# Peptides against a protein of PDB entry 6CSU: the designs that were tried, part 13

Target 1, 51 residues: chain A of PDB entry 6CSU
Amino acid sequence: GALEELRGQYIKAVKKIKCDMLRYIQESKERAAEMVKAEVLRERQETARKM

## One batch from the design tools (peptide; made by RFdiffusion4, then SolubleMPNN)

Design b2_p30_6_s2 (from b2_p30_6, 14 letters changed)
Fold by OpenDDE base, seed 2:
Structure b2_p30_6_s2 (fold): chain B 51 residues (1-51), chain C 51 residues (1-51), chain A 30 residues (1-30)
Amino acid sequence: as target 1 above (51 residues)
Amino acid sequence: as target 1 above (51 residues)
Amino acid sequence: SEVEKKIEEQIKKLVEEGTEIVRKAKEELK
């Protein structure tokens, strides 16, 4: 019925928001990981040049 | 920070939706209760008129 | 009902706002 449909729309909205937030968090983590990777690589290269 | 603010905005949105839905449900229940009350009153009045 | 339609429109607006917030945040972090 109409009430169930409205409830369904609410649930859908909540799920959409949840998905968007999770994606944002995941992308942020990936960017952070990439920065760390780049820093580690820089350190390794610097060490190698000193050998 | 920016991440916390974004999270806060989504939480606010979800809470707003929840409140609106709960209000709608409550109002619907109140309307249903009023219809039942009116029907009971009608039945009582009809019975009284037959006495 | 009119109330249902209003609630539905509010839900749609909130979803759109949330989506835009995420989009803007992504752009700021590029």
Scores: peptide ipSAE 0.087, ipTM 0.421, DockQ to the pose 0.038
Fold by OpenDDE base, seed 3:
Structure b2_p30_6_s2 (fold): chain B 51 residues (1-51), chain C 51 residues (1-51), chain A 30 residues (1-30)
Amino acid sequence: as target 1 above (51 residues)
Amino acid sequence: as target 1 above (51 residues)
Amino acid sequence: SEVEKKIEEQIKKLVEEGTEIVRKAKEELK
């Protein structure tokens, strides 16, 4: 009925917002991880150059 | 930052949807109660008419 | 129900606004 449909839309809306938030956080973490990896690579190259 | 702001907006959206759902349920229950009262009144009037 | 229709419209608006906020945040971080 109408009440069940509205409940379904509420759940769908909340799940969508949650999914978008989780995706944003995950993508942000991936970008941060890539920046850290790039910095570690530069440090290793610097160390190798000094040997 | 951007992540904290997005989290805040998510919480605000969920709270608003929850509030709207609760209001809808309450108003639906009130309408159902009024329909039951109207039916009870009709039944009492029918009984009185048969006496 | 008019109340249900209004709530459905509000839900759709909130979902759209939330999606746009995430999109803008992603663009700012590029």
Scores: peptide ipSAE 0.090, ipTM 0.420, DockQ to the pose 0.041
Fold by OpenDDE base, seed 4:
Formats: sequence, structure tokens, C-alpha cells
Structure b2_p30_6_s2 (fold): chain B 51 residues (1-51), chain C 51 residues (1-51), chain A 30 residues (1-30)
Amino acid sequence: as target 1 above (51 residues)
Amino acid sequence: as target 1 above (51 residues)
Amino acid sequence: SEVEKKIEEQIKKLVEEGTEIVRKAKEELK
């Protein structure tokens, strides 16, 4: 019936949200790691220049 | 420093996504409630017709 | 609602896990 269909749609939406968040976190982690790597490299280069 | 700023931006973005997802769920619930209301009305009208 | 609270709790856990993953990645790059 209509209630079961609505329940199904809700559950599907919640599962999608979970998956989207997990993907976002994973991609964000990867981007953050690359940005950190770049920053660390810059700082090391700057330190070396000051030595 | 730059790393702290990056971390701050990341956390801010994640919080925004959390809020957007919660809003989506809320709006989905409201739409579901409206659909249920419409279905109940239809069923009542159909029942009345059969009386 | 109770359902919304559970979902919010799950979201918070996911955020915390993601934050910790990024933190570890940062430490590995130092």
C-alpha cells in the first residue's frame, strides 16, 4: 500500500544519504591529504631557504 | 597556520553537508506526509462512493 | 523525532570518523 511505498522511499533516501556522506568523506580525506602534503613541502622548502 | 586553516575549512564544509542532509530528510518527511494525506482522502472518497 | 535523532547520531559518527582519518593522514605527512 501507500504507506509501505513511502516507507520504502524513505529508507532508500536515507541509504543514499549515508553513501553520499561516506563518499564525500573519502574524497575529502584524499584532497586534504594532498593539500597537507603540498603545505608540508612548502614549509620544508621555506625552512631550508632560511638555513 | 595554513594547516589549521585548511582543517577549519574542512570541518566547516562537513558541518554544512550535515545540515543539508538533515534538511533533505525533513523535506522528504513533509512530502511523504502530504502523499499519505492525499491517499487517505482518495480512499475516503472512494469508500463514500461505494456506500 | 526518534528517527531523525538516530540519523543525526549516525551522521555525527561519520563526521568524527572522517575527521580522524584526515588527522591521521596529516600526521603521516609531517
Scores: peptide ipSAE 0.069, ipTM 0.460, DockQ to the pose 0.048
Fold by OpenDDE base, seed 5:
Structure b2_p30_6_s2 (fold): chain B 51 residues (1-51), chain C 51 residues (1-51), chain A 30 residues (1-30)
Amino acid sequence: as target 1 above (51 residues)
Amino acid sequence: as target 1 above (51 residues)
Amino acid sequence: SEVEKKIEEQIKKLVEEGTEIVRKAKEELK
């Protein structure tokens, strides 16, 4: 019935939000990790140039 | 050093994103649940009026 | 957040669709 359909839409919406949020968090983590990695490499290169 | 500070900023940013997303999800769930609840109550009232 | 806003709009649309379904069901009972 109509109420069951509304319930279904609620569940669908919640699942969609969850998936989108998890993806956003994951992508944000990956970008941040890449920035750190790049900085580490730069520091190593600077140290090497001082040798 | 600078690398440790960057790492700290990364962790801080990730935590902030996580908290914001969780809060958003929670608020969204609450609003959806309240809407469903309100509709259920209306349906019950209508049924009662038919008695 | 723009991502949050987009998701919120999607939720609102889904909820509105559900509400309309319920409304139609009520009308059919008349």
Scores: peptide ipSAE 0.101, ipTM 0.478, DockQ to the pose 0.093; fails the geometry check

Design b2_p30_6_s3 (from b2_p30_6, 12 letters changed)
Fold by OpenDDE base, seed 3:
Structure b2_p30_6_s3 (fold): chain B 51 residues (1-51), chain C 51 residues (1-51), chain A 30 residues (1-30)
Amino acid sequence: as target 1 above (51 residues)
Amino acid sequence: as target 1 above (51 residues)
Amino acid sequence: SELLEKIEEQIKKLEKESKEIVEKAKEEEE
């Protein structure tokens, strides 16, 4: 019935949001690691130039 | 009616999840910025020590 | 944010499809 369909839609929406969030977290961690790596390299160059 | 009320509750719950996710993203960005800042400072020290 | 856009899309989908379910239920009751 309509009640079960509404419940199903809610659960499906929540599950989809959960999956998207988990994927975002994983991708964000990967991007953060790359940004840190790039920043470390740039900072090494900057520090070296100042010496 | 009862179905409209339930629909409203489900939508409200999903919107609450959205708000929680937005807060998480914001807090994650702030933590990432602090981690990058700390890593830059540590890398400056490491590069300086090696020279 | 891509995540935000995805979540907003899911909310809009839920709002639209749930409305259709409620309206169909009303039509079946009447």
Scores: peptide ipSAE 0.364, ipTM 0.767, DockQ to the pose 0.782
Fold by OpenDDE base, seed 1:
Structure b2_p30_6_s3 (fold): chain B 51 residues (1-51), chain C 51 residues (1-51), chain A 30 residues (1-30)
Amino acid sequence: as target 1 above (51 residues)
Amino acid sequence: as target 1 above (51 residues)
Amino acid sequence: SELLEKIEEQIKKLEKESKEIVEKAKEEEE
């Protein structure tokens, strides 16, 4: 019935959001790692120029 | 009616998840910025010790 | 944010499809 369909839609929406969140976290970790790597390289060059 | 009220409750719950994700994204960006700053400081010290 | 856009799409989908369920249920009662 309508009640079961509404409940099913809610659960499905929440599950989809969960999956999207997990993917976002993984991608964010990868981007953060690359950003830190780039910043470390930049800082090495900057420190070498100042010293 | 009761069915409309339940629909409203499910939509409200999903909108709350959106708000929670907004907060999570904001907090994650703040933590990432602090991690980069800390890494820059560590790299400066490490570079200075190696030179 | 890509995540926020996806969540907003899920909310809009839920709002639309749930409305259709409620309207169909009302039609069946009459």
Scores: peptide ipSAE 0.364, ipTM 0.766, DockQ to the pose 0.809
Fold by OpenDDE base, seed 4:
Structure b2_p30_6_s3 (fold): chain B 51 residues (1-51), chain C 51 residues (1-51), chain A 30 residues (1-30)
Amino acid sequence: as target 1 above (51 residues)
Amino acid sequence: as target 1 above (51 residues)
Amino acid sequence: SELLEKIEEQIKKLEKESKEIVEKAKEEEE
């Protein structure tokens, strides 16, 4: 019935949100790692230029 | 009716999820910024020790 | 945020489709 359909839609929406969150977390970790690498490289270059 | 009430509850629940995700994203950005700052500081210290 | 945009789209979809279910149920009751 309509109640079951509503419940199904809610569950589906929550599951999709969960999947999107997990993907975001993974991608965020990857971006953070790359950001750190880039920042470290820039810092090394800046330090080298000051020598 | 009961269906409208249930619909309202589901919408409210997913909106709360959205709010929780907003907070998570904001906190994640703050943590990432602090991580970068810490890494830059460590890199400066390492470079200084090599001099 | 891309995540927030996706969630907003999902909320809008839920709002639309759930409304359609409720309205259809009302029509069937009449």
Scores: peptide ipSAE 0.365, ipTM 0.767, DockQ to the pose 0.808
Fold by OpenDDE base, seed 2:
Structure b2_p30_6_s3 (fold): chain B 51 residues (1-51), chain C 51 residues (1-51), chain A 30 residues (1-30)
Amino acid sequence: as target 1 above (51 residues)
Amino acid sequence: as target 1 above (51 residues)
Amino acid sequence: SELLEKIEEQIKKLEKESKEIVEKAKEEEE
């Protein structure tokens, strides 16, 4: 009935949000790692130039 | 009625999730910025030591 | 944020589809 359908829609929405969050966290971690790597390389170059 | 109230509760719950995610994203960005800053400072020190 | 945009889309979908379920249930009881 309508009650079961409403419950189903809520659960589906929450599950979708959960999946999107997990993907966001994974992608964010990968981007952060790449940003740190790039920044470290730039800093090595800049520091070496000033030494 | 009961169905309308349940609908309202489900919508309220997912909106709460949205607010929690907004806070999580903001805090995550702040932590990432601080991590990059710390890594840059560490790399300057390590590079200088090797030069 | 793409994540927030996706969540907002899910909320709008839930609001629309849940309303349709409630209205259909009211019509069936009449």
Scores: peptide ipSAE 0.363, ipTM 0.765, DockQ to the pose 0.800

Design b2_p30_8_s3 (from b2_p30_8, 16 letters changed)
Fold by OpenDDE base, seed 4:
Formats: C-alpha cells, sequence, structure tokens
Structure b2_p30_8_s3 (fold): chain B 51 residues (1-51), chain C 51 residues (1-51), chain A 30 residues (1-30)
C-alpha cells in the first residue's frame, strides 16, 4: 500500500545518497592523486630551477 | 502517525549520513594535506640523494 | 585512507539498515 511504497521511496532515496557519496569519494581520490602528482612535479621543477 | 514516523526516520537517517560524510571530508582533507607534504618531502630527499 | 573510507561506508550501511528495520516495524505497526 501507500505506506509500504513511501517506506520504499525513503529507503531508495537514502541509498541514492549513499551512491552519490561513493561517487564523491571516488572523484575525490582521483583529484587527490592528481594533486599529489602536480605537487611532485612542481617540486621537481623547483629543484631543477634551483640547480 | 505512520507517515510522520517514517518521515522522521528518513530525515534522521539522512542527517546522520550527512554528518558522517562531513566528518569524513574534513578528515580526508587533513590526510590529503599530510600526504602531499610527505610526497614533497620524499621528492626532496630523492633529489638530494641523486645529487 | 582506504580504511577510513571503509569505516564511513560501514557506518552508512548501518544507518541504512536501521532505517530499513525501523521502517519495517512502523509498517507492521500500522
Amino acid sequence: as target 1 above (51 residues)
Amino acid sequence: as target 1 above (51 residues)
Amino acid sequence: LEEKEKELLERIDKEIDELEKEGTEIVKKY
């Protein structure tokens, strides 16, 4: 009935939030990896310039 | 009634998930900053060893 | 990082589980 359907919709909505957060975490990890790469490259460039 | 209880539980769950995510994000930012520092230091050490 | 991510997901899963259980009880009650 309507009550069961509403319950299902709430559960579905929360699971969607979980999925959105999983996506955010994954994208954040990718951004963090790129940030580390960029910092390492900048450090190498800085070292090279100081040579 | 049932609708109010279900709605209340949904809102409560969403708020808890939100809080967990906010905490994770904050801690992740701190760890990311430390990771960058560590990588930069390792890069400097590697450069120094190659000198 | 992976461990903290796992812990977060476990907490979220527990929260979803509680929502499902509590919702089931409400539906049964009414």
Scores: peptide ipSAE 0.405, ipTM 0.794, DockQ to the pose 0.732
Fold by OpenDDE base, seed 5:
Structure b2_p30_8_s3 (fold): chain B 51 residues (1-51), chain C 51 residues (1-51), chain A 30 residues (1-30)
Amino acid sequence: as target 1 above (51 residues)
Amino acid sequence: as target 1 above (51 residues)
Amino acid sequence: LEEKEKELLERIDKEIDELEKEGTEIVKKY
């Protein structure tokens, strides 16, 4: 019935939100990894120049 | 009625999930910042030793 | 990070479970 369908739609919507968040988390991890790599690289160069 | 209650529960769930995600994002940023600081510090030491 | 992610997902799953349970009870009530 209509109530069951609406309930199902709400559950589906919440699960979609979860999926979107999982994607965000994954992308955030990738960005964080690249940030660390970039900082390490810059730091190597800066340290070398100062020495 | 039933529709209002179902809607209310959906909104409640979404808000809770949103709050959890916001907290995670904030804490993740803090951890990322600390991770970068630690990596930079270690890299300085390692680079210095190799030179 | 992985542990905190796991904890987050567990909380989200609990919230979804609560929604499902509460929704079931509402549908039964009406």
Scores: peptide ipSAE 0.401, ipTM 0.793, DockQ to the pose 0.693
Fold by OpenDDE base, seed 3:
Formats: C-alpha cells, sequence, structure tokens
Structure b2_p30_8_s3 (fold): chain B 51 residues (1-51), chain C 51 residues (1-51), chain A 30 residues (1-30)
C-alpha cells in the first residue's frame, strides 16, 4: 500500500545517502594521499635547501 | 498520523547518519594532520641521509 | 583509518537497520 511504498522510498533515500558518503570517503582518501605526496615533496626540497 | 511518523523516522535516521559522518570527518582530519606531520618528519630524515 | 571507516559504516548500517525496523512497526500499527 501507500504506507509501504513511502517507507520503501525513505529506506532507499537513506541507502543513497550511505552510498554518497562512501563515495566521499573514497575521494577523501585519494585527496589525502595526494596531499601527503605533495607535502613530502615540499619537505624534501626544504630539507635539501637546509643542507 | 502514519505519514508523519514515517517522515519522523526518516529524518531521525538521516540526522544520526549525518552526525556519524561529521564525527568521522573531524577525526579523519586530525589523523590526516598527524599522518602528514609524521611523514614530513620521516622524509626530512631520509633526505638528510641522502646528503 | 580503515578501522575507523569500518566502524563508521557499521554505525550507519545499524541506523539503517533501525529505520527499517521502526518503519515496519509503523506500517503494522496503521
Amino acid sequence: as target 1 above (51 residues)
Amino acid sequence: as target 1 above (51 residues)
Amino acid sequence: LEEKEKELLERIDKEIDELEKEGTEIVKKY
């Protein structure tokens, strides 16, 4: 019935939110990896200049 | 009525998930900062050894 | 990091499960 359908829609919406968050987490991990790589590279240059 | 209760349950679930995600993001930022600090320090040592 | 991610997902799954359970009870009530 209508109530069951609405319930299903809400559950589906929440599951969609979960999927969006999973995507965010994955993209965040990628950004973090690149950030670390860039920071390490900068530190390498700075350390070299100090020597 | 039934519609209001179903809506309420949806909103409650979304709010809880949002709170969990916000906490995760905050903690993730803290961990990322510490990870960068540690990696920078390690790179400093490695670069120094190469000189 | 991976462990914290797992913990987050477990909490989310529990919240979804609770929504499903509570929704079932509401539908039964009416």
Scores: peptide ipSAE 0.404, ipTM 0.794, DockQ to the pose 0.681
Fold by OpenDDE base, seed 2:
Structure b2_p30_8_s3 (fold): chain B 51 residues (1-51), chain C 51 residues (1-51), chain A 30 residues (1-30)
Amino acid sequence: as target 1 above (51 residues)
Amino acid sequence: as target 1 above (51 residues)
Amino acid sequence: LEEKEKELLERIDKEIDELEKEGTEIVKKY
């Protein structure tokens, strides 16, 4: 009935939110890795210049 | 009624998940900053040793 | 990082489980 359908829609919506958060976490990890690589590269140049 | 109760539980769940995610994001930023600092320090030592 | 991620996901799963259980009880009630 209508109650069961609405309940199902709410559960589905929350599960969708979980999936969106998982995607965000994965993308965040990838961005963080790129930032670290860029920082390492800049630091190598900075240190070399100071030598 | 039933509709109001179901709606209330949905909103409560979403708000709780949102709060959990915000806390995770904040803590993740702090950990990322520390990782970058540590990596920069290691890279300085590595580059200096190679010179 | 992965440990904190796991902890977050476990909390979210528990919140979903609670929603499902509470919703079931509400549907039974009416």
Scores: peptide ipSAE 0.393, ipTM 0.789, DockQ to the pose 0.698

